Peptides against a protein of PDB entry 4IGA. Designs and how they scored, part 39

Target 1, 116 residues: chain A of PDB entry 4IGA
Amino acid sequence: KRVLIVDDAAFMRMMLKDIITKAGYEVAGEATNGREAVEKYKELKPDIVTMDITMPEMNGIDAIKEIMKIDPNAKIIVCSAMGQQAMVIEAIKAGAKDFIVKPFQPSRVVEALNKV

## One batch from the design tools (peptide; aimed at target 1 V101)

Design b1_p28_5_s2 (made by RFdiffusion4, then SolubleMPNN; from b1_p28_5, 9 letters changed; failed a check: too like the target's own chain)
Amino acid sequence: SAAEREKEIEERNEEVRELVEKVKKELE

Design b1_p28_5_s3 (made by RFdiffusion4, then SolubleMPNN; from b1_p28_5, 8 letters changed; failed a check: too like the target's own chain)
Amino acid sequence: MEEERREEIERRNEEVRELVEKVKEELE

Design b1_p28_5_s4 (made by RFdiffusion4, then SolubleMPNN; from b1_p28_5, 9 letters changed; failed a check: too like the target's own chain)
Amino acid sequence: MEEELEREIRERNEKVRELVEKVKKELE

Design b1_p28_6 (made by RFdiffusion4)
Pose (drawn by RFdiffusion4):
Structure b1_p28_6 (pose): chain A 116 residues (1-116), chain P 28 residues (1-28)
Amino acid sequence: as target 1 above (116 residues)
Amino acid sequence: SLEEEIEEQLEKVEEEQEEFEEELEEEE
């Protein structure tokens, strides 16, 4: 399964790419903010996207809304430090299928990839 | 339903946060 990794932190993108490839998934590309996420999603058409929330330019909530418009069947797992109830509700309402709060353990990322 | 999905996701976030806090206490 091809995965687009979306996060403005170079270190997080690096450690997610490492977890996804070792778990047997193919890293399809990376994006560093919400606008690029939508741009890459159109270009790459990944099976799954990992989505940070706090990003410059356009946040994860808006990027999720943008990708769900491009593709109503997009499969998105949020991976964010913004683990408040309101943010989880907002991400799920926007169309994300799962939510992982940072700092997270790597096994949760794997089960989220499987789940979608 | 949407409400069930929200509730499931909130439960999972809460469990992750509690587990992380427990690990910090063990390290201290």

Design b1_p28_6_s1 (made by RFdiffusion4, then SolubleMPNN; from b1_p28_6, 12 letters changed)
Fold by OpenDDE base, seed 1:
Structure b1_p28_6_s1 (fold): chain B 116 residues (1-116), chain A 28 residues (1-28)
Amino acid sequence: as target 1 above (116 residues)
Amino acid sequence: SLEEKIKEALKKVEEQLKELKEELEKLL
């Protein structure tokens, strides 16, 4: 399966890429903000998206909503330092399938990838 | 249901936070 990685931090994208590839998944591409994520989703048609929340241009919640308009069956895993209950609720309401808190264990990402 | 999805997600996040806290406490 192919994964689109969305995070404004280059280091985080690198970390996720390493985890994803070692787990046997392919990286479809990367996006650095929510607007880019929406465009990359259209272009690449990934099987799974890892989505940051706090990003410039467009935040992750809005990006989830826009992607769900494009593909109601999108498989989006949130990966965020914003682990507050309110944010988790907002992400799930928007259409996310899972929520991983930063900092995370690599096994949590792998488990989420396998289950969505 | 949406309610069940939210409940499950919150539970998973709480578990993640608990594990993180325990790991940090081992270093202190």
Scores: peptide ipSAE 0.600, ipTM 0.885, DockQ to the pose 0.883
OpenDDE base, seeds 2, 3, 4, 5: peptide ipSAE 0.594, 0.566, 0.595, 0.585; ipTM 0.883, 0.872, 0.885, 0.879

Design b1_p28_6_s2 (made by RFdiffusion4, then SolubleMPNN; from b1_p28_6, 9 letters changed)
Fold by OpenDDE base, seed 5:
Structure b1_p28_6_s2 (fold): chain B 116 residues (1-116), chain A 28 residues (1-28)
Amino acid sequence: as target 1 above (116 residues)
Amino acid sequence: SLEEKIKEALERVEEQKKELEEELEELE
């Protein structure tokens, strides 16, 4: 399966890329903000998306909503430092399948990838 | 249901936070 990695932090994208690749998944591409994420989703048609929340231009929640309009069957895993209950609820309501809090163990990401 | 999905996500987040806290305690 192919994964689109969305995070404004280059280091985080590198980390996720390493985890995803080692777990046997393919990296479809990367996005650095929500607007880019939506465009990359259309272009690459990935199987899974890892989605940051706090990003410039367009935040992750809005990106989830836009992607779900494009593909109601999208498999989106949120990965965010903002692990408050309200944010988790908002993400799931928007259509996310899972919510990972930063910092995380690689096994947590793999678990999420395998379940969606 | 959506309510169940929210519940499961909240529980998993809390579990992850607990695991992190335990790891930090072991380093102290």
Scores: peptide ipSAE 0.644, ipTM 0.892, DockQ to the pose 0.877
OpenDDE base, seeds 1, 2, 3, 4: peptide ipSAE 0.643, 0.644, 0.640, 0.622; ipTM 0.892, 0.893, 0.891, 0.883

Design b1_p28_6_s3 (made by RFdiffusion4, then SolubleMPNN; from b1_p28_6, 13 letters changed)
Fold by OpenDDE base, seed 1:
Structure b1_p28_6_s3 (fold): chain B 116 residues (1-116), chain A 28 residues (1-28)
Amino acid sequence: as target 1 above (116 residues)
Amino acid sequence: SLEEKIKEALKKVKEQLEELEKKKLLEE
């Protein structure tokens, strides 16, 4: 399966790329904000998306909503430093399938990829 | 249902945070 990695931090994208590839998944591409994520989703048609929340231009919640309009069957895993209940609820309501808090263990990401 | 999805997500987040806290305590 192919994964689109969305995060404004280069270090985080690198970390996720390493985890994803070691787990046997392919990285479809990367996006650095919500607007770019939506465009990359259209272009690459990935099987799975890892989505940051706090990003410039367009935040992750809005990006989830826009991607779900494009593909109601999109498989989106949120990865965020903001683990507040309100944020989790908002992400799931928007259409996310899972919510991972930063910092995370690689095994947690792999579990999410396998189950989404 | 949406309610069940939210419940499951909240549970997973709580478990992850608890594991993180335990790890921090062991390192102190």
Scores: peptide ipSAE 0.664, ipTM 0.898, DockQ to the pose 0.881
OpenDDE base, seeds 2, 3, 4, 5: peptide ipSAE 0.662, 0.661, 0.662, 0.660; ipTM 0.898, 0.897, 0.897, 0.896

Design b1_p28_6_s4 (made by RFdiffusion4, then SolubleMPNN; from b1_p28_6, 14 letters changed)
Fold by OpenDDE base, seed 1:
Structure b1_p28_6_s4 (fold): chain B 116 residues (1-116), chain A 28 residues (1-28)
Amino acid sequence: as target 1 above (116 residues)
Amino acid sequence: SMEEKIQEALERVEKQLKEREEEELLKE
């Protein structure tokens, strides 16, 4: 399966790329904000998306909503430093399949990838 | 249902946070 990585932090994208690759998945591409995420989703048609929330231009919640309009069957895993219950609820309502809090263990990401 | 999906996600987040706290305590 091919994964689109969305995060404004280069370090985080690198970390996720390492985890995803070691787990046997392919990295379809990267996006640094919600607008780029939507564009890359259209272009690359990935199987899975890892989605940050706090990003410039367009936040992750809005990006989830836009991607779900394009593909109601999109498989989006949120990876966010914001672990508040309200944020989790909002992400799931928007269409996310899972929610991972930063910092995370690599095994948690792998579990999410395998489950969606 | 949406409510079930929300509840499952909340439980997974709570579990992750609890595991992190436990790991940090073991390092002290």
Scores: peptide ipSAE 0.635, ipTM 0.886, DockQ to the pose 0.896
OpenDDE base, seeds 2, 3, 4, 5: peptide ipSAE 0.625, 0.627, 0.630, 0.627; ipTM 0.883, 0.883, 0.884, 0.883; seed 4 fails the geometry check

Design b1_p28_7 (made by RFdiffusion4)
Pose (drawn by RFdiffusion4):
Structure b1_p28_7 (pose): chain A 116 residues (1-116), chain P 28 residues (1-28)
Amino acid sequence: as target 1 above (116 residues)
Amino acid sequence: ELEELRKEIDERNEEVKELVEEVQEELE
């Protein structure tokens, strides 16, 4: 399965890419903010996206809304430090399929990739 | 101290998972 990794932190993108490839998934590309995430989603058409929330330019909530418009069947797992109840509700309402709060353990990322 | 910190991360992620399942059911 091809995965687009979306996060403005170079270190997080690096660690997620490492977890996803070792778990047997193919890293399709990376994006560093919400606008690029929509741009890459259109270009790459990944099977799954990992989505940070706090990003410059456009946040993860708006990027989720933008990708769900491009593709109502998009599969998105949020991976964010913004683990408040209101943010989880907002991400799920926008169309994300799962939510992992940072700092996270790597096995939770794997089960989220499987789940979608 | 490291094992306690890992346990706290796991419990927080379990709570968020349960909340995600509850919100998805309310949206059905």

Design b1_p28_7_s1 (made by RFdiffusion4, then SolubleMPNN; from b1_p28_7, 11 letters changed; failed a check: too like the target's own chain)
Amino acid sequence: MEAELQREIEERNEEVRKLVEKVKEELK

Design b1_p28_7_s2 (made by RFdiffusion4, then SolubleMPNN; from b1_p28_7, 10 letters changed; failed a check: too like the target's own chain)
Amino acid sequence: MEEKEREEIEKRNEEVRELVEKVKEELE

Design b1_p28_7_s3 (made by RFdiffusion4, then SolubleMPNN; from b1_p28_7, 13 letters changed; failed a check: too like the target's own chain)
Amino acid sequence: MAAEEERRIRERNEEVRKLVEKVKEELK

Design b1_p28_7_s4 (made by RFdiffusion4, then SolubleMPNN; from b1_p28_7 with E1S R6L D10E K17Q E18K Q24K E25K)
Fold by OpenDDE base, seed 2:
Structure b1_p28_7_s4 (fold): chain B 116 residues (1-116), chain A 28 residues (1-28)
Amino acid sequence: as target 1 above (116 residues)
Amino acid sequence: SLEELLKEIEERNEEVQKLVEEVKKELE
């Protein structure tokens, strides 16, 4: 399966890329903000998306909503430092399949990838 | 310790996971 990694932090994208590839998945591409995420989703048609929330240009929640309009069957896993209950609820209602709070263990990401 | 930090990380994510499942059930 191919994964689109969305996060404005280069370090985080690098970390996720390492986890994803070691777990046997392929990285379809990367995006640094919500607008790029939507654009890359259309272009790459990934099987799974890891989505940050706090990003410039367009936040992760809006990106989730836009992607879901394009593909109601999109498999999106949120990875964010903002683990407040309200944010988790909003992300899931927007269409996300899971929510991982930063910091996290690699095994948690792998579990989410395998489950969606 | 590192062990304690990892435990805290896991606990935070488990709490969120419970909420995720609850919300999903409400959306069904």
Scores: peptide ipSAE 0.640, ipTM 0.914, DockQ to the pose 0.948
OpenDDE base, seeds 1, 3, 4, 5: peptide ipSAE 0.628, 0.632, 0.639, 0.638; ipTM 0.909, 0.912, 0.914, 0.913

Design b1_p28_8 (made by RFdiffusion4)
Pose (drawn by RFdiffusion4):
Structure b1_p28_8 (pose): chain A 116 residues (1-116), chain P 28 residues (1-28)
Amino acid sequence: as target 1 above (116 residues)
Amino acid sequence: SETLLEDLEVSSELLEEAVEKLEEELEE
């Protein structure tokens, strides 16, 4: 399965790419903010996207809304430090299929990839 | 809801361990 990794932190993109490839998934690309995420999603058409929330330019909530418009069947797992109840509700309402709060353990990322 | 609660508990434990390690380094 091909995965687009979306996060403005170079270190987090690096660690997620490492976890996803070792778990047997193919890293399809990376994006560093919400606008790029929508741009890459159109270009790459990944099976799954990992999505940060706090990003410059456009946040993860708006990027989720933008990708769900491009593709109503997009599978998105949020991976964010913004683990408040309101943010989880907002991400799920926007169309994300799962939510993982940072700091996270790597096994939770794997089960989220499987789940979608 | 239960999965989220488990995730928050794991995150809290990881943060507590990181704080304890920083305190030990400051003491050294």

Design b1_p28_8_s1 (made by RFdiffusion4, then SolubleMPNN; from b1_p28_8, 11 letters changed)
Fold by OpenDDE base, seed 2:
Structure b1_p28_8_s1 (fold): chain B 116 residues (1-116), chain A 28 residues (1-28)
Amino acid sequence: as target 1 above (116 residues)
Amino acid sequence: MEELEKQLEESRRLLEEAEERLEELLEE
């Protein structure tokens, strides 16, 4: 399966890329904000999206909503910071399939990828 | 260092358990 990684932090994208690749998944591409995420989803047609919810420019929840309009069967895993429980709930209600809290263990990411 | 590593691992475990519980609650 191919994964689109969405996070404004280069370090987080690098970390996720390493985990995803070691788990036997392919990285379809990367996005640095919610607008780019929507564009890359259309272009790359990934099987899974990891979506940062704490992005400063575009709300990750809005990006989820736009992706779900394009593909109602999209498989989105939210990556959230500690203390963002309310936003995670909103993201799941918007159509996200799972969520991961930062800081996370690699095994938790792999578990989420395997379940969606 | 060893004690700090242990504390971090325990904290991460608790977060993972909280994530699972939240998912279950949202499915209800």
Scores: peptide ipSAE 0.234, ipTM 0.686, DockQ to the pose 0.036
OpenDDE base, seeds 1, 3, 4, 5: peptide ipSAE 0.224, 0.215, 0.194, 0.115; ipTM 0.676, 0.675, 0.662, 0.619; seed 1 fails the geometry check

Design b1_p28_8_s2 (made by RFdiffusion4, then SolubleMPNN; from b1_p28_8, 18 letters changed)
Fold by OpenDDE base, seed 3:
Structure b1_p28_8_s2 (fold): chain B 116 residues (1-116), chain A 28 residues (1-28)
Amino acid sequence: as target 1 above (116 residues)
Amino acid sequence: MKELEEQLKIAKELLEEAKKLEELLKLL
């Protein structure tokens, strides 16, 4: 399965890329904001998306809403920082299939990838 | 050494709080 990684932090994208590849998944691509995430989803048609919430230009919740309009069967895993509880709830309501709280263990990411 | 041990302690506490949040959100 192919994973689109969405996060404004280069370090976080690198970390997720390492975890995803070691778990036997392919990285379809990367996006640095919600607008780019929507564009990359259309272009790459990934099997799974890891989605940050707090991003410039377009946040992760709005990106989820737009992706769900394109593909109602999209498999989106939210990766959110502590203190963003309300935003995580809104992301699940918007159509996210699972959530991971930062900081996370690699095993939690793998579990989420395997479940969606 | 001592500072790193304290940072590791804080990281473990934060991770435990994150797990509790995940468990609560799974009930929605």
Scores: peptide ipSAE 0.026, ipTM 0.479, DockQ to the pose 0.206
OpenDDE base, seeds 1, 2, 4, 5: peptide ipSAE 0.025, 0.025, 0.024, 0.025; ipTM 0.460, 0.462, 0.426, 0.495

Design b1_p28_8_s3 (made by RFdiffusion4, then SolubleMPNN; from b1_p28_8, 19 letters changed)
Fold by OpenDDE base, seed 1:
Structure b1_p28_8_s3 (fold): chain B 116 residues (1-116), chain A 28 residues (1-28)
Amino acid sequence: as target 1 above (116 residues)
Amino acid sequence: MKKLEEQLKEAEKLRKEEEEKKRLEEEL
């Protein structure tokens, strides 16, 4: 399965890429904001998306909504900071299939990838 | 809604406790 990684933080994308690759998944590509995520989803047609919700300049929930308009069967895993429960709830309502709380263990990322 | 909010808060707590436990195991 191919994974699109969406996060504004280069370090977080690198960490997710390492975890995803070691788990035997392919990284389809990376996006640094919600607009790029929608564009890359159309281009790459990934099997799974990891979506950051705590992006300061673009609401990751809006990216989820736009991806779900393109593909109602999209498999989106939300990545959120601790204390962002309201935003995670909105992301689940927008169509996200699972969530990961930051900071995370590699095993939890693998669990989410395997469940979606 | 309320049930999901509670589940998210519990999940956040468990994730923090698992991370703290792992750090303690790495220090021993």
Scores: peptide ipSAE 0.025, ipTM 0.426, DockQ to the pose 0.131
OpenDDE base, seeds 2, 3, 4, 5: peptide ipSAE 0.019, 0.014, 0.016, 0.019; ipTM 0.399, 0.409, 0.384, 0.415

Design b1_p28_8_s4 (made by RFdiffusion4, then SolubleMPNN; from b1_p28_8, 18 letters changed)
Fold by OpenDDE base, seed 2:
Structure b1_p28_8_s4 (fold): chain B 116 residues (1-116), chain A 28 residues (1-28)
Amino acid sequence: as target 1 above (116 residues)
Amino acid sequence: DEELQKQLEEAAELLRKAAEEEELLRKL
């Protein structure tokens, strides 16, 4: 399966890329904000998306909503430092399949990838 | 906080399962 990685932090994208690759998944591409994520989703048609929430241009919640309009079957895993219950509920209502709070262990990301 | 992280992820999983069950029921 191919994964689109969405995060404004280059370090976080690098970390996720390492985890995803070691777990036997392919990295389809990267995006640095929600607008780019929507564009890359259309272009690359990934099997899975890892999505940050707090980003410039467009936040992760809005990106989830736009991707779900394009593909109602999209598999989106949120990875965010914004681990409030209200944010978790908002992400799930938007269409996310899982929510990972930063900081996280690699095993938690692998578990999420395998479940969606 | 690791305990808070775990609780929120467990809550997210429960919400996901409930949403999937609702979707499945709609398709039947």
Scores: peptide ipSAE 0.043, ipTM 0.548, DockQ to the pose 0.024
OpenDDE base, seeds 1, 3, 4, 5: peptide ipSAE 0.047, 0.040, 0.037, 0.016; ipTM 0.566, 0.540, 0.541, 0.409; seed 1 fails the geometry check

## One batch from the design tools (peptide; aimed at target 1 V88 V101)

Design b1_p29_1 (made by RFdiffusion4)
Pose (drawn by RFdiffusion4):
Structure b1_p29_1 (pose): chain A 116 residues (1-116), chain P 29 residues (1-29)
Amino acid sequence: as target 1 above (116 residues)
Amino acid sequence: SLEEEIEEQLEKVEEEQEEFLEELEEELE
């Protein structure tokens, strides 16, 4: 399965790519903010996207809304330090299928990839 | 339903936060 990794932190993109490839998934590309995420999603058409929330330019909530418009069947797992109830509700309402709060353990990322 | 999905995700997030706090407490001990 091809995965687009979306996060403005170079270190997080690096450690997610490492977890995803070792778990047997193919890293399809990376994006560093919400606008790029929508741009890459159109270009790459990944099976799954990992989505940070706090990003410059456009946040994860808006990127989720943008990708769900491009593709109503997009599968998105949020991976963010913004683990408040309101943010989880907002991400799920926007169309994300799962939510993982940072700092997270790597096994949770794997089960989220499987789930979607 | 949407409401069931939101509840399930909130429960998971709470559980992860609690496990992280327990790990920090153990490291401090």

Design b1_p29_1_s1 (made by RFdiffusion4, then SolubleMPNN; from b1_p29_1, 11 letters changed)
Fold by OpenDDE base, seed 1:
Structure b1_p29_1_s1 (fold): chain B 116 residues (1-116), chain A 29 residues (1-29)
Amino acid sequence: as target 1 above (116 residues)
Amino acid sequence: SLEEKIKEALEKVKKQLEEIEEELEKLLE
């Protein structure tokens, strides 16, 4: 399966790329904000998306909503430092399948990838 | 249902936060 990695932090994208590839998944591409994420989703048609929340241009919640409009069957895993209940609820309501808090263990990401 | 999806997500987040806290406590001993 192919994964689109969305995060404004280069370090986080590198970390996720390492975890994803070691787990046997392919990285379809990367995006640095929500607007780019929507564009890359259309272009690459990935099987799974890892989505940050706090990003410039367009935040992750809005990106989830836009991607779900394009593909109601999109498989989106949120990965965010914002683990407040309100944010989790908002992400799931928007269409996310899972919510991972930063910092995370690699095994948690792999579990999410395998279950979506 | 949406309610069940939210409940499951909240439980997973809670569990992860507890694991993070436990790991931090061990490091501070």
Scores: peptide ipSAE 0.636, ipTM 0.897, DockQ to the pose 0.879
OpenDDE base, seeds 2, 3, 4, 5: peptide ipSAE 0.606, 0.624, 0.616, 0.604; ipTM 0.880, 0.893, 0.887, 0.880

Design b1_p29_1_s2 (made by RFdiffusion4, then SolubleMPNN; from b1_p29_1, 12 letters changed)
Fold by OpenDDE base, seed 1:
Structure b1_p29_1_s2 (fold): chain B 116 residues (1-116), chain A 29 residues (1-29)
Amino acid sequence: as target 1 above (116 residues)
Amino acid sequence: SLKEKIEEELEKVKKHLEELKKKLEELLE
């Protein structure tokens, strides 16, 4: 399966890319903000999306909503920081299938990928 | 509930952080 990685932090994208690749998944592409995520989703049609919802100056929830409009069956895993419980709840309500909390262990990421 | 699931994940992260902290402390000893 192909995964689109969305995060404004280059280091975080690199970390996820490594985990995803080692787990046997393919990285479809990367996006650095919510707007780019929506465009990349249309272009790449990935099987799974990892979406950072704590991106500064960008609403990750809005990106989820837009992707869900494009593909109601989209499989989105939200990535959140500690203290963002309300945002995670909102993301799930918006259609996200699962969530992981940063800093995450590789095994937790793989578990989420396998379950969605 | 969703809230409980989030709390469970947070607890896992906290435990992981403690483990990492312990490992770092051991390296500095």
Scores: peptide ipSAE 0.421, ipTM 0.815, DockQ to the pose 0.209
OpenDDE base, seeds 2, 3, 4, 5: peptide ipSAE 0.394, 0.418, 0.419, 0.416; ipTM 0.801, 0.814, 0.815, 0.814

Design b1_p29_1_s3 (made by RFdiffusion4, then SolubleMPNN; from b1_p29_1, 11 letters changed)
Fold by OpenDDE base, seed 2:
Structure b1_p29_1_s3 (fold): chain B 116 residues (1-116), chain A 29 residues (1-29)
Amino acid sequence: as target 1 above (116 residues)
Amino acid sequence: SLEEKIEEALKRVEEALEERKKELEELLK
C-alpha cells in the first residue's frame, strides 16, 4: 500500500518515511501543509494518509475534511503533538481513522497502518 | 458508531499520554 505523509516538519516526514518503508509500505509522496495534502491526495491517490494537525496554509483538520469530500473512504491516520480531547474528537468527527499522539513509537504507527 | 470511534480514540490517546508520562518520570529519576 502507498502512504502519503503530511507534516510541516521535514524531520518528522523523514522519520515517518523510514517507519513506513521499513514496515513494507510504499511512500506515495509527501506534503508540508494541508493545502498541499489535498492536492497530493488528488494527484497520487494514496491508500493511506498520515496527517499532522498544526500546519501553515491549512491545518490537518481542514485537510481531512477536504480529503473526505474527495474520497469518503480515505484512510487517514492523524499524527500530532496535540493530544487534547477536543482535538481528538474533532479529528475523528472529520473522518480520521486513528489518532496518534507525538512522540510515538514506530510500532504504534505500524499498527495504525495495518488496521486501517 | 461515531461515538464509539471517538471513545476508542480518546482512550488510546490517554493511554499513550499516561505511558509517556511514566517513562519520562522514570528517566528523570
Scores: peptide ipSAE 0.549, ipTM 0.855, DockQ to the pose 0.970
OpenDDE base, seeds 1, 3, 4, 5: peptide ipSAE 0.547, 0.543, 0.527, 0.546; ipTM 0.855, 0.852, 0.845, 0.854

Design b1_p29_1_s4 (made by RFdiffusion4, then SolubleMPNN; from b1_p29_1, 9 letters changed)
Fold by OpenDDE base, seed 1:
Structure b1_p29_1_s4 (fold): chain B 116 residues (1-116), chain A 29 residues (1-29)
Amino acid sequence: as target 1 above (116 residues)
Amino acid sequence: SLEEKIKEALEKVEEQLRELEEELERELE
């Protein structure tokens, strides 16, 4: 399966890319903000999306909502340092399938990828 | 249901945070 990685931090994208590839998944592409994420989703039609929340241009919650409009069956895993209950609730309401808190262990990401 | 999805997500996040806290506590010991 192909994964679109969305995070404004280059280091985080590199980390996720390493985890995803070692787990046997393919990286479809990368996005650095929510607007780019929506565009890349349309272009690449990935099987799974990892989504940061706090980003410039467009935040992750809004990106989730826009992607869900395009594809109601989108498989989105949130990866964020914003682990407050309110944010988790908002992400799930927007359509996210899972929520991983930063900093995370690689096994948490792999488990989420396998289950979505 | 949405309610169940939220409940499950919150439980998973709480577990993640607990594990992280335990790791940090061990590092401080």
Scores: peptide ipSAE 0.602, ipTM 0.876, DockQ to the pose 0.881
OpenDDE base, seeds 2, 3, 4, 5: peptide ipSAE 0.594, 0.567, 0.599, 0.574; ipTM 0.874, 0.864, 0.874, 0.866

Design b1_p29_2 (made by RFdiffusion4)
Pose (drawn by RFdiffusion4):
Structure b1_p29_2 (pose): chain A 116 residues (1-116), chain P 29 residues (1-29)
Amino acid sequence: as target 1 above (116 residues)
Amino acid sequence: LEEELETLEEEIDKRNEEVKELVEKLLSE
């Protein structure tokens, strides 16, 4: 399965790419903010997206809304330090299928990729 | 130090379980 990794932190994108490829998934590309995420999603048409929330330019909530418009069947797993109840509700309402709060353990990322 | 690290890992797991249960509840509605 092809995965787009979306996060403004170079280190997080690096560690997620490492976890996804070792778990047997193909990294399809990376984006560093919400606008790029919607641009890459259109270009790459990945099977799954990992989505950070706090990003410059456009946040993860808006990027999720943008991708769900491009593709109502997009599969998005949020991976964010913004683990408050209100943010989880907002991400799920926008269309994300799963939510993982940082710092996270790697096995949770794997089960989220499987789940979607 | 090893016991402090194991406590931190358990706290992270507990928090992620709570968030997962909340996501499952929201998606079941």

Design b1_p29_2_s1 (made by RFdiffusion4, then SolubleMPNN; from b1_p29_2, 9 letters changed)
Fold by OpenDDE base, seed 5:
Structure b1_p29_2_s1 (fold): chain B 116 residues (1-116), chain A 29 residues (1-29)
Amino acid sequence: as target 1 above (116 residues)
Amino acid sequence: EEEEERRREEEIRERNEKVRELVEKLLSE
């Protein structure tokens, strides 16, 4: 399966790329903000998306909503430092299938990838 | 130092476990 990685932090994208590839998944591409994420989703048609929340241009919640309009069957895993209950509820309501809080263990990411 | 590292890893795990439980609850509704 192919994964689109969305995070404004280059280090975080690198970390996720390492985890995803070691777990046997392919990295479809990367995005650095929510607008780019929507564009890349249309272009690459990934099987799974890892989505940060706090990003410039467009935040992750809005990106989730836009992707879900394009593909109601999209598989989106949130990966964010904002682990507040309200944010988790908002992300799931928007259409996300899982929520990972930063910092995280690599096994948690693999679990999410395998479950969605 | 090793004990402190283990405690940090446990805290990371527990934090994510709480969020996972909330997600599961929400998806079950």
Scores: peptide ipSAE 0.734, ipTM 0.933, DockQ to the pose 0.955
OpenDDE base, seeds 1, 2, 3, 4: peptide ipSAE 0.727, 0.732, 0.186, 0.283; ipTM 0.930, 0.932, 0.700, 0.765

